# Designs tried in a protein design run: peptides against a protein of PDB entry 7Q4I. Part 17

Target 1, 281 residues: chain A of PDB entry 7Q4I
Amino acid sequence: HENSTIAERLYSEVRVLCWIMTNPSNHQKKARHVKRTWGKRCNKLIFMSSAKDDELDAVALPVGEGRNNLWGKTKEAYKYIYEHHINDADWFLKADDDTYTIVENMRYMLYPYSPETPVYFGCKFKPYVKQGYMSGGAGYVLSREAVRRFVVEALPNPKLCKSDNSGAEDVEIGKCLQNVNVLAGDSRDSNGRGRFFPFVPEHHLIPSHTDKKFWYWQYIFYKTDEGLDCCSDNAISFHYVSPNQMYVLDYLIYHLRPYGIINTPDALPNKLAVGELMPEI

## One batch from the design tools (peptide; aimed at target 1 F199 H209 Y240)

Design b1_p12_8_s3 (made by RFdiffusion4, then SolubleMPNN; from b1_p12_8, 6 letters changed)
Fold by OpenDDE base, seed 4:
Structure b1_p12_8_s3 (fold): chain B 281 residues (1-281), chain A 12 residues (1-12)
Amino acid sequence: as target 1 above (281 residues)
Amino acid sequence: SSSALAAAEFRK
């Protein structure tokens, strides 16, 4: 009795390759659970690691492990994608192995945009990068053109993109992307509510969970509130989601239903021209 | 990530 016609349409029209940042120690502990939950809703799912895992579909990138190598791994991941998979999707999502993503909501957000538009989306932070950068933990999605510019134009030029593998990967890719005129998009819904979240739902939904001195409030590019108004009804991602909570979220989002309540999806917006963005709120 | 170091404050 479920009608997934629109979701199926978007699955075909808004193709998403999801690459998951992981490491060999997390293949079984975390990454496997991504594959068994939200990752199955990607058009293509790849786990970027330092070791190959045929069961997981993990790729061994030529990088070391550790937090100090995340930037290096990000660069190699996108190089790998560009070389092998650039035509397999329209959009390319980076997520962590503890990020949960509602891919259908991401497709809805991305629908009006051309994949040839140099743009990327996520939870936008304001420090370090003039146009902002997307929080690594919340996950960020690049258009095909953004990937091309990153790999072909930015990475080979040390003046545009940091050649060293050190640094915060989300900041560094943000700098690189800005330097090749990839736009940091606005992922908020029409009500101004965010879609990509760097924490678990509880932390965003519960008012006064943190004081206003908490770093997050200084980092967010767009003003946001806590509570029910914190988050879009079409939220896309949450971070620090445990493996067990991934299954809980899958159940709550895709299975559990309040009897007698039927949701009607909003109409799709008009498609934008290449290079055009939705007006910012 | 830039926020990962500070995330411990959110994870009580």
Scores: peptide ipSAE 0.043, ipTM 0.785, DockQ to the pose 0.170
OpenDDE base, seeds 1, 2, 3, 5: peptide ipSAE 0.033, 0.037, 0.036, 0.040; ipTM 0.730, 0.772, 0.771, 0.774

Design b1_p12_8_s4 (made by RFdiffusion4, then SolubleMPNN; from b1_p12_8, 7 letters changed)
Fold by OpenDDE base, seed 1:
Structure b1_p12_8_s4 (fold): chain B 281 residues (1-281), chain A 12 residues (1-12)
Amino acid sequence: as target 1 above (281 residues)
Amino acid sequence: SEAAKKAEEFRK
């Protein structure tokens, strides 16, 4: 009884390759559940690991494991994508193996933008990088041009991009992208509500869940509120989602419906020219 | 990531 005509159109016109940051110990525990839930809605889904897994479709990157190697994995992942998959999609999402993503909402956000525009989106943080950077846990999405600039222009130049594998992965890619004029976009909806979230829905929706001294409030680039106004009706991602909660979210978002309520989607915005961005709110 | 490090501290 569903009408998915617009979603099908966006699936074709806004192609998304999702790559998942994982490791061999999490292939069965976490990554498999991404594949069986939201990951199946990507146009292409790849798991970036240190070991190959044909059942999962995991790639063995030439990096070690551990938090101090996450930046190394990100660099190698995008190198791999550029070499093998740059024409398989228009947009390239990084997510963790405990990130949940509503891919249709991401396509909606991305629809007006050209993939040839050097831009990326996510949960924008303000420290360390002048234009801001996108939170690693919330996931971030690069345009095809952003990937090209990152791999071809930034990575080969130590003055533009950190050559070693140490550092905070999300900060380092943010620095590299800024240095090649990839813009940190505004992912908020027309009401100024966020779409990418570095925590589970509960932590954002419940007022006074955290003290205002909590680091998140010092990091967030745009002013945000707690409660129902925290999150867009077209929210894209949440982090720290357990494998079990992925199935719960899949059920709640795609299956469970209050009888008699029909949601009519807003009209699609006009497409932007190459290099053009939506105005920030 | 930097955010992940900070979040881990919060989750404790």
Scores: peptide ipSAE 0.040, ipTM 0.772, DockQ to the pose 0.190
OpenDDE base, seeds 2, 3, 4, 5: peptide ipSAE 0.038, 0.038, 0.037, 0.037; ipTM 0.763, 0.770, 0.758, 0.766; seed 5 fails the geometry check

## One batch from the design tools (peptide; aimed at target 1 Y240)

Design b2_p13_1 (made by RFdiffusion4)
Pose (drawn by RFdiffusion4):
Structure b2_p13_1 (pose): chain A 281 residues (1-281), chain P 13 residues (1-13)
Amino acid sequence: as target 1 above (281 residues)
Amino acid sequence: SEHEENEEEDEES
């Protein structure tokens, strides 16, 4: 048994809309498993694709397939969400079909922040954007105000926002958001452990690549060696998670527990004013 | 881009 009253209260207080980037080849192979595991825990779940699908109720964006159109799919998905869902949620998560998200921990992190604060959260990388950009695979989440500025202020101005549909989707949205005064939030916990991860848990708990010019150690905005200390007890996301591993993470996180060890929740911080972030770690 | 290539290498690994 489990008492989920606290999470159910946060479910209504911190509405999270999750949109999943997918394509027809992945509808059954990957996107289905996201819907059956962590996707159903979002306040609203949307599959953004280039074709329709009965099972997923997928939205067909006017965008071709291929890695060269991922940026186009991001722009069209946030335009669609602004057009049809801007008042349906407080927070707007972009995730791939190989991202796993502990949605309850996302509501825990977002609780103190105003949806009217222009901010987005994720795994923060240093290159290409002064304030940093968020890993597309670890997932990143925008405030309602961040979605408004992206669609209303950044997309119509080609000098602020790349008009072609090519490029690294996460780097481009990082540039458009910095250009419209959307803050790159700090998603680490109060102990400085990460919550958003671009790899599976083993890769962060046991870093095999050892600071040998590997791209990750150069990209990471906040320096860490990682290891067994890498990860928060309230981590939010992992990536490169196979469809089978979606169900395993669900089992180990939500079902399996050591008898007699009761997780006691840390108190929720007080709400913040518009434009305010938590004290820096 | 270099960043996209890194992602592809990761996926292949």

Design b2_p13_1_s1 (made by RFdiffusion4, then SolubleMPNN; from b2_p13_1, 9 letters changed)
Fold by OpenDDE base, seed 3:
Structure b2_p13_1_s1 (fold): chain B 281 residues (1-281), chain A 13 residues (1-13)
Amino acid sequence: as target 1 above (281 residues)
Amino acid sequence: SEYMEEREKAAKA
């Protein structure tokens, strides 16, 4: 027997629209497996593509395919969300078709924040953007106000937001959001552990998996450790998760239980005022 | 993966 009463409450109070970055060649290979696993726990799930797929619920955005079009696709995805879905949720998650997300842990992190606070969360990187930006692969979540500012204030102004479709999508959205005073939040837990991860669990949990010269250690905004202390007990996302690994993670997180061990959730924090952030750790 | 290659390229640029 499982008691999901708190999770059901958060599902109602912290509404999340998840949009998945995909392409027509990945609809069956990757995106379908997101829909069959973690994507079913979003309040709304949309696949952003260049071709329509009614089985997947994929939207054909007016963009080309390829790496040089990811920024264009991100801009059109948020325009589409703002036009059709801005009231369907409080928070708006971007994920890749190989990102796995524990949506309940994201709702827990977001619970104290007002969706009218101009903030976004993810795995924060330090280069190129003064306040930092969120890693595209780890996924990032915008408040409703952040989406409004991005679409209404940033995108129409070439001085605030890059008008062409070239560049790293996560850096470019990070620049645009900074220019409209959307804050790059701290997604770490109370112990200073990360929640959004740009790699698979194995790459974060195993000490010395990467060389000290690996770009990640130069990019990470907050100091992080490797090993078991790398990751929050309430981790939110992992990247480079294969379709098979999505089903494994779904089983391990939601079905497999050690007999006789019962987890008691922490109390919900107090809600913050509009514009208020949690203290930095 | 494609993203790691892009980040390695971006870190070298």
Scores: peptide ipSAE 0.050, ipTM 0.785, DockQ to the pose 0.131
OpenDDE base, seeds 1, 2, 4, 5: peptide ipSAE 0.037, 0.048, 0.047, 0.032; ipTM 0.754, 0.781, 0.783, 0.738; seeds 1, 5 fail the geometry check

Design b2_p13_1_s2 (made by RFdiffusion4, then SolubleMPNN; from b2_p13_1, 8 letters changed)
Fold by OpenDDE base, seed 2:
Structure b2_p13_1_s2 (fold): chain B 281 residues (1-281), chain A 13 residues (1-13)
Amino acid sequence: as target 1 above (281 residues)
Amino acid sequence: SEIEEEELKRAKE
């Protein structure tokens, strides 16, 4: 009794490759649950690891494990994508193995943009990078052109992109992308509400959950409200989602329905020209 | 991310 015609259209027109940052110790503990929940709604799902796992569809990248290797893994992941999968999708999402993503909402956000526009989206933070950078945990999505510029133009040039594998991966990719004129997009909805979130829903939805001195309020690029108005009705991602909570979210979002309430989706916006962005809200 | 986790941990302490 569900009509998914528009979602099916967007699945075809806004193709998303999702790559998941993971490691061998998390294949069964975390990554498997991504595959069994939101990851199945990606057009292509790849787990980027240091060991191959055929059951998971994990790729063994030539990198070590540990936090100090996350940047190295990100570089190798996008190199792998560019070499093998650049034409398999229009948009390329990085997520962690504890990130939950509503892929349909991401497709809706991305629909007006050309994949040939050098742009990427996520939870934008203001420090370290002039145009901002996207939170690693919330996940970030690159256009096909952004991936091309990152791999072909930025990575080979130590002046544009850090050659070492150390550093905060989200900051480092943000620097590299800025240096090749990939734009840090605005992922907010028409009401100015965020779509990508670096914490669980509870932490964003509950007012005064954190102290006013909490770093997040200093890092966010766009001013956000607390409470229910914190988050778009078309929110895309949350971080620090446990494996069990992924199944809960899947049930709540895709199965549980309040009887007698019908949601009519907004009309799709007009498509933008190559290089054109939506106006700032 | 590394920054987020470290900063979140510090905020909880």
Scores: peptide ipSAE 0.070, ipTM 0.789, DockQ to the pose 0.249
OpenDDE base, seeds 1, 3, 4, 5: peptide ipSAE 0.036, 0.037, 0.036, 0.040; ipTM 0.760, 0.766, 0.755, 0.774; seed 3 fails the geometry check

Design b2_p13_1_s3 (made by RFdiffusion4, then SolubleMPNN; from b2_p13_1, 6 letters changed)
Fold by OpenDDE base, seed 2:
Structure b2_p13_1_s3 (fold): chain B 281 residues (1-281), chain A 13 residues (1-13)
Amino acid sequence: as target 1 above (281 residues)
Amino acid sequence: SEIEEYEEKEEKE
């Protein structure tokens, strides 16, 4: 009995390919729960692994496993996407196998942007990269043009992009993207609230949860407050979401309703020209 | 904690 007309429109107009960073040990433990929950709302869902799994739709990338290979896996994942899937979507989300994503909220954020605009979005961090970079755990989304520039212009050039597979994957892609003039977008809502989160909702919503010395407050690119104003009503992602919590979030977001409360969605913003960004707040 | 796992990832990379 829900009116999904706007969500259905955005599903067709803002096509998202989601690729999930995983490994063979997590196919059954984590990745299958992404497929059974939020991943079903992507236009295309691919699991990037070191082993093929036909039940999961996992791709075996030519990379080793372990933390030191995450950057290698990210490079090979985007090469695979560019070769096989660049026209299957307009936007290309990286997420982890413990990231939860509200894909409808991501489509709403992306709607005004051209996929031919060289831009990417996520939880923006300020260190290491002048324009900032997007947190790996919170997930980040590239435009089609950003993927093209990354794979065709950045990856083949060791001066623009690290050839080795070592290093923080989110920092390294952030450097590469900056070097090919892919813009680190502002993912905040019209009230200046964040949409991509590197932790579970509880950690962002409760002000007493972290000390002011916690690294996150030094890394965050935009000033943010703790508590209920931390998070957009149209939040997109959370990290460290357990398999059980994914089903809880799916129930709370898509099934549980307070009787008699009707949410009227805001009007869609005007579409931007190619290369145009929303004003920073 | 989940936070400690993130901090340990960023400090080790």
Scores: peptide ipSAE 0.029, ipTM 0.721, DockQ to the pose 0.177
OpenDDE base, seeds 1, 3, 4, 5: peptide ipSAE 0.027, 0.027, 0.028, 0.027; ipTM 0.716, 0.708, 0.719, 0.714

Design b2_p13_1_s4 (made by RFdiffusion4, then SolubleMPNN; from b2_p13_1, 8 letters changed)
Fold by OpenDDE base, seed 2:
Structure b2_p13_1_s4 (fold): chain B 281 residues (1-281), chain A 13 residues (1-13)
Amino acid sequence: as target 1 above (281 residues)
Amino acid sequence: SEIMEELEKREKE
């Protein structure tokens, strides 16, 4: 027995469309496990592929496969979303088929923001883009207005957005979004802890898992500590999560309970006006 | 392995 009243409210008020980056070879190996675990908690779940799969709800985008086509797939995915689904949700999450997402925590983060605010969230990196960009692996979420600006204003203009399908997907979308004044938001909690993570929990939680020269420490936009203080109690995403680990995480997060411990959720913050961001920490 | 895969991605960018 549990009380999910607040979660149910947020499910209705903070509608999230999740699109999953996948390919035909991963439909059965990875993508179906997303659908059977965290993906079922999205308001809408779409798998973006190069082949249609009716069982998976996969869309065949007009793109090739391989790492060099990820940017092309992202552009086509958001074009598809804008054409068919722009009013089906308020927020639009990109994730990989090995990303695990706690959608309730994402809704909590997004609740105060207007979907008409041109903003997007994720694990912010500092290189290449002045305001920063969001790591592709950790997943990133665009407001409805951000999607509109990306598809309508940025993509058609080669001066604002790269026309070629090559390049780092997350960097390229970051450049495009900056060029149309979509703000790179701060996804940290009130304690300054991150919510979107480009690795599995173990890699973030265990001190000295990486050396000080590891690229991540140079890329991260906000200073972060290792260990237990690395991660918000309301963390949103982790990357490189195997299919088996997705089921384990589902069990641990949604089923396993320490008897006699009751978590009281914080009060919801006040809603922000259009264009307003939360104060910086 | 996950760290190495991500490292390789960033080195190619």
Scores: peptide ipSAE 0.036, ipTM 0.729, DockQ to the pose 0.172
OpenDDE base, seeds 1, 3, 4, 5: peptide ipSAE 0.034, 0.034, 0.034, 0.034; ipTM 0.721, 0.718, 0.726, 0.725

Design b2_p13_2 (made by RFdiffusion4)
Pose (drawn by RFdiffusion4):
Structure b2_p13_2 (pose): chain A 281 residues (1-281), chain P 13 residues (1-13)
Amino acid sequence: as target 1 above (281 residues)
Amino acid sequence: AFEDENEMFHETH
């Protein structure tokens, strides 16, 4: 058994809308499994695709397929969410169909922040954007104010926001958001451990590639060696998670427990004023 | 940036 009263209270206090980038080839292979595992734990779940689907209730964006249209799908998805769902949630998560999210830990991290604070969170990378950009695969989450500025202020101005549908979706939204004074938040825990991860847990717990010009060690904004210390007890996301591994992570995280070891929750921080972030690590 | 992403994707897979 489990007492989930605290998480249920945060469910109503910190509404998270999750949108999943997918395509018709992945509707049954990947997107279905996201819906059956962590997707149902969001306040609202939306599959953004180029075609409709009964099982997912997928939204068909007026955007072609291919890696060259991922940026177009991001712009159209946030425009659609602003048009139809801006008051349906406080926080707006973008995730791929191979992202796994512990939604309860996302509500824990977001609790002190005002949805009116212009901020977004994720795994922070250094290149291409001065304040950093968030890994698209690890998932990134925008405040309601961040979504308003993106749709209302950045998309209509081609100088601030790339108008073509090509490019790295995460780098481009990082540029549009920096250009409209949306802050790149710090998602690490109070001990400095990461919460958002672009790889599976094994890759962070046992880093095989050893600072040998591998792109990850160059891109990471906050320096870390990772290893067995890499990851927070309240980590939020992993990526390159197969459809089968979605169910395994669900089992090991939510079901399997060592008898007699009771997780005691850390106290929630006090709410922050509009425009304020937590003390830096 | 897009080329870099493509390279990283292929290395991962």

Design b2_p13_2_s1 (made by RFdiffusion4, then SolubleMPNN; from b2_p13_2, 8 letters changed)
Fold by OpenDDE base, seed 4:
Structure b2_p13_2_s1 (fold): chain B 281 residues (1-281), chain A 13 residues (1-13)
Amino acid sequence: as target 1 above (281 residues)
Amino acid sequence: AFEEELKILEEIE
């Protein structure tokens, strides 16, 4: 028997709208499995597509499909959110239809922050953007104020935000957000462990799984270790998670328990003032 | 970064 009192509190106090990047060909193949697993733990779940799907709760954005249109889709998705849902949540998560997210851990990370603070979190990469940007695949979460600034201040200004729909969507939104003084937050836990991951757990947990020349090691903003210490005990996301793996993760995280082991949650930190970030680790 | 991430999948899969 579990006590979910703290999780229920955070569900109410740290409201998260999750929007899932998908396309019509993946509605049944991938997106529905998000809806049936981790997506059900979002306060609101929306699938951003090019075709409407009432069963999935998919929205048809006025964009084309394909990798070259991901930036366009991201812009339209946040415009849609701002127009219809900006007050439905405090935080707005972008994830792919093959991203798995432990929403409770994200709420824990976000708890001290004001949604009126212009900040966003994810797996921070260092290239292209001075303050860094968040990996698209790992998913990234914007505060309500960050969404407002992005849609109202950045998008309408070609000098601040790329008007074309081409380019790496995560880099482009990172540039836009920086240009409107949305801060790229540090999502690491108190031990300096990452929470958002652009790959499956296996790729992060196994030492020497990748070559030292692997691009990831040049892209990561914060120094990270391989092995068990790679990842926070309160990890938030993993990418390239197959539909089947989503159900496995759901079982492992929410159902499977070692008998006799009780995890005691850490105390919640103090809430920060508007504009305040957690101190550097 | 997305393009770089995809290159990984091709190498791992």
Scores: peptide ipSAE 0.031, ipTM 0.723, DockQ to the pose 0.434
OpenDDE base, seeds 1, 2, 3, 5: peptide ipSAE 0.032, 0.029, 0.030, 0.030; ipTM 0.727, 0.711, 0.710, 0.711; seeds 1, 2 fail the geometry check

Design b2_p13_2_s2 (made by RFdiffusion4, then SolubleMPNN; from b2_p13_2, 7 letters changed)
Fold by OpenDDE base, seed 5:
Structure b2_p13_2_s2 (fold): chain B 281 residues (1-281), chain A 13 residues (1-13)
Amino acid sequence: as target 1 above (281 residues)
Amino acid sequence: SFEDELEILKEIK
């Protein structure tokens, strides 16, 4: 027997549209496995591609494929969402077709925030953007107001948002969002542990897994530890997750149980006013 | 279901 009463409440009160960055060559190889695992826990799931696929629920965006078009695809994806789906959710998650997300943990993090607050969350990096930007691979989530500002205020203005489709998509959206006063939120838990991760769990959990010169340690906005203190007990995302590992993670997180151990969830925090953020940790 | 996920996993191995 399982009690999901609080999770069901949050599913209704913290509605999440997940859009998945993919391409036609990955519809069968990767994207379908997102749909069959963690993507089924989103309130709405859309695959953003260059070709339509009715079996996958993929949308053909008016963009080319390749690394030089990722920024173009992100712009068109959010334009599509704003035009067709802005009222279907409160929060709008971008993820890759090799990102795994624990959507219940994301709803828990987002619960106190108003979707009318111009804010977005993810794994915050410090270079290029003054307030920081969110790592593309770890996935990032925009409030409804953040999407509105991005599409209506930023995208139409070449001074605020890059008109060319080239560049690092996560950096470029970070610049655009900063220019329209969308806040780069802090996604850490009350213990200061991260929730969005740009690598697989193993890379974060194992002490000294990477050299101190590894770029990640220079890019991370907040101080982070390795080992068990690397990651929140309510972690949200991991990147470079293979299709096989998505099913493994689904089993470990949602099915496998240690007999005789019952977890009681913490009480929900108080809701914040529009424009209010959680206090600094 | 869990059984459906296992079946899919077998197909991709």
Scores: peptide ipSAE 0.028, ipTM 0.663, DockQ to the pose 0.024
OpenDDE base, seeds 1, 2, 3, 4: peptide ipSAE 0.028, 0.015, 0.021, 0.022; ipTM 0.720, 0.535, 0.668, 0.671; seed 2 fails the geometry check

Design b2_p13_2_s3 (made by RFdiffusion4, then SolubleMPNN; from b2_p13_2, 9 letters changed)
Fold by OpenDDE base, seed 1:
Structure b2_p13_2_s3 (fold): chain B 281 residues (1-281), chain A 13 residues (1-13)
Amino acid sequence: as target 1 above (281 residues)
Amino acid sequence: SFEEELKVLEEIR
C-alpha cells in the first residue's frame, strides 16, 4: 500500500494541462503510449496535431506537418489553449510524443509559485536569447499568466513575436516570452541538480558518454555534471523515450520498490508572492 | 536547438 496524500493534494492545488506535440502518423505509434503512461497523471491531456482523433483526444490545428511547421503548431496550440482551456489549469506543459514526464515532481517544483507570476520552466539553454530559453525536447511549462502574455501580447505583434512559422520552435517562443517579460525560471533543485533533460537518462547518467565538444555542453545555461549528480532525485522529464521505454519507466518509478526502504518527502516550501521567484542557488 | 537534438539522435542511432 502506498500513501499518496501529498501527491493528491498537489494534484488539486497545482493543476497541470499537458499538451503533446504530435502528428497523424504518430497517433498510434507514439502518442497513445503517452496517454497510457505519464499523460494520465496530468489534470488535462491534449494532443496537438494536424488531424482530429477522438480516441486519442487529438486536436486538428490549422497547420501543416513537418519540422519547419513546429513553431506554427506551437503558436496555434497555445492560441487553442487560451481560447478553450486557460481556466482548466494553473500550469501548461508542452511535451513531445517521445518525452516522458514525472508530473508529481513538476507539481513539487511549481508549488511555491503563483500561476499569475509570468514565468516558465524547463531545461534552460543560453544561446540566442539573453535570459535563456527552454529546450523544446525536454518540455517546458508556462504559468497561466505566461500563456496569457504569449497569446494576447506577444503573438499579435510582429515586433515581439515572429509571424512566420519557420525557425527553431523553442528559440522562437523563448524570444517572444522574453519580449513580454515572462521570466525564464531556474528549474534546478536545492542541490543545483537539473530536473528537465533533453536526452534519455542513460545519456546523462553515464560519465563521458558524450565528447566535451558536444554542442549540449555549450548550450546549457547552468553548469551541470555527468553521472549520478547530473540529475535531481525529483527529476521531471527525459526526451527521446521510446514507447516501450515509457512503460519501463512507469514500472520503475511507480511500481518497482526496494523492500524495506521508505521515502519521506521533504516539507513543502512557503508560497511565493505574485512575481516572486525562488532565490538563485 | 530541437534540430540539433535530432541530428545527435541520428548520429547515435
Scores: peptide ipSAE 0.030, ipTM 0.720, DockQ to the pose 0.366
OpenDDE base, seeds 2, 3, 4, 5: peptide ipSAE 0.028, 0.028, 0.029, 0.028; ipTM 0.712, 0.708, 0.716, 0.707

Design b2_p13_2_s4 (made by RFdiffusion4, then SolubleMPNN; from b2_p13_2, 10 letters changed)
Fold by OpenDDE base, seed 2:
Structure b2_p13_2_s4 (fold): chain B 281 residues (1-281), chain A 13 residues (1-13)
Amino acid sequence: as target 1 above (281 residues)
Amino acid sequence: AQEERDKILEEIR
């Protein structure tokens, strides 16, 4: 017995289309487990691949496979979304087939923002892009207006967006979005804790798991700490989550309860005007 | 950039 009234409201008011980056070799190994776990909580779930799979709801994009084609796949995925699904959701999440997402927490973060605001969220990194860019592995979410600007304004212009399919997918989309004035939002909670994570929870929660020279500490846009203060109570995503771990996380987050403890959710913030962002923390 | 990040992570695992 649980009360999901607020979550149900947000499901209706903050519509999320999730597209999953995958390939034919991972349809059965990884992607199907996304569909059976956190992906079922998206308003719409699409798997972007190079081969069609009707059981998975996978789309065959006109791209090759391999790391050198990830940018090409991202461009084609958003073109497909814009053509077929731009009005099916308010927000458009990219995730990998080994990313786990708590969609309710994402809706909570997105609630105050207008989908007509040109903004996107994720784990913000500082290199290569002046305003920063969002980590590909942690997943990132674009507003409807951000998708429009990306597909209609950025992609057709080689001066604004790389025409080749090579390059780091997350960096390239970050450059394109900056060039069309899509803002790299701050996804941190009111306590300054991150919500999107490029690793499994263990890697963020356990102090001294990595040394100070680890690339993550040089890449992270906002200062962050290790330990329990690393991560929001309303964290959104983790990367490198195995298929088995997805089922474990589903059980821990949605089924396992400490008896006698009741969480009262914070009140929803006021909605922002179009173009308005939350104050910096 | 992503490829480099992935390699470093694999080394830590």
Scores: peptide ipSAE 0.041, ipTM 0.762, DockQ to the pose 0.500
OpenDDE base, seeds 1, 3, 4, 5: peptide ipSAE 0.041, 0.039, 0.039, 0.037; ipTM 0.764, 0.762, 0.756, 0.752

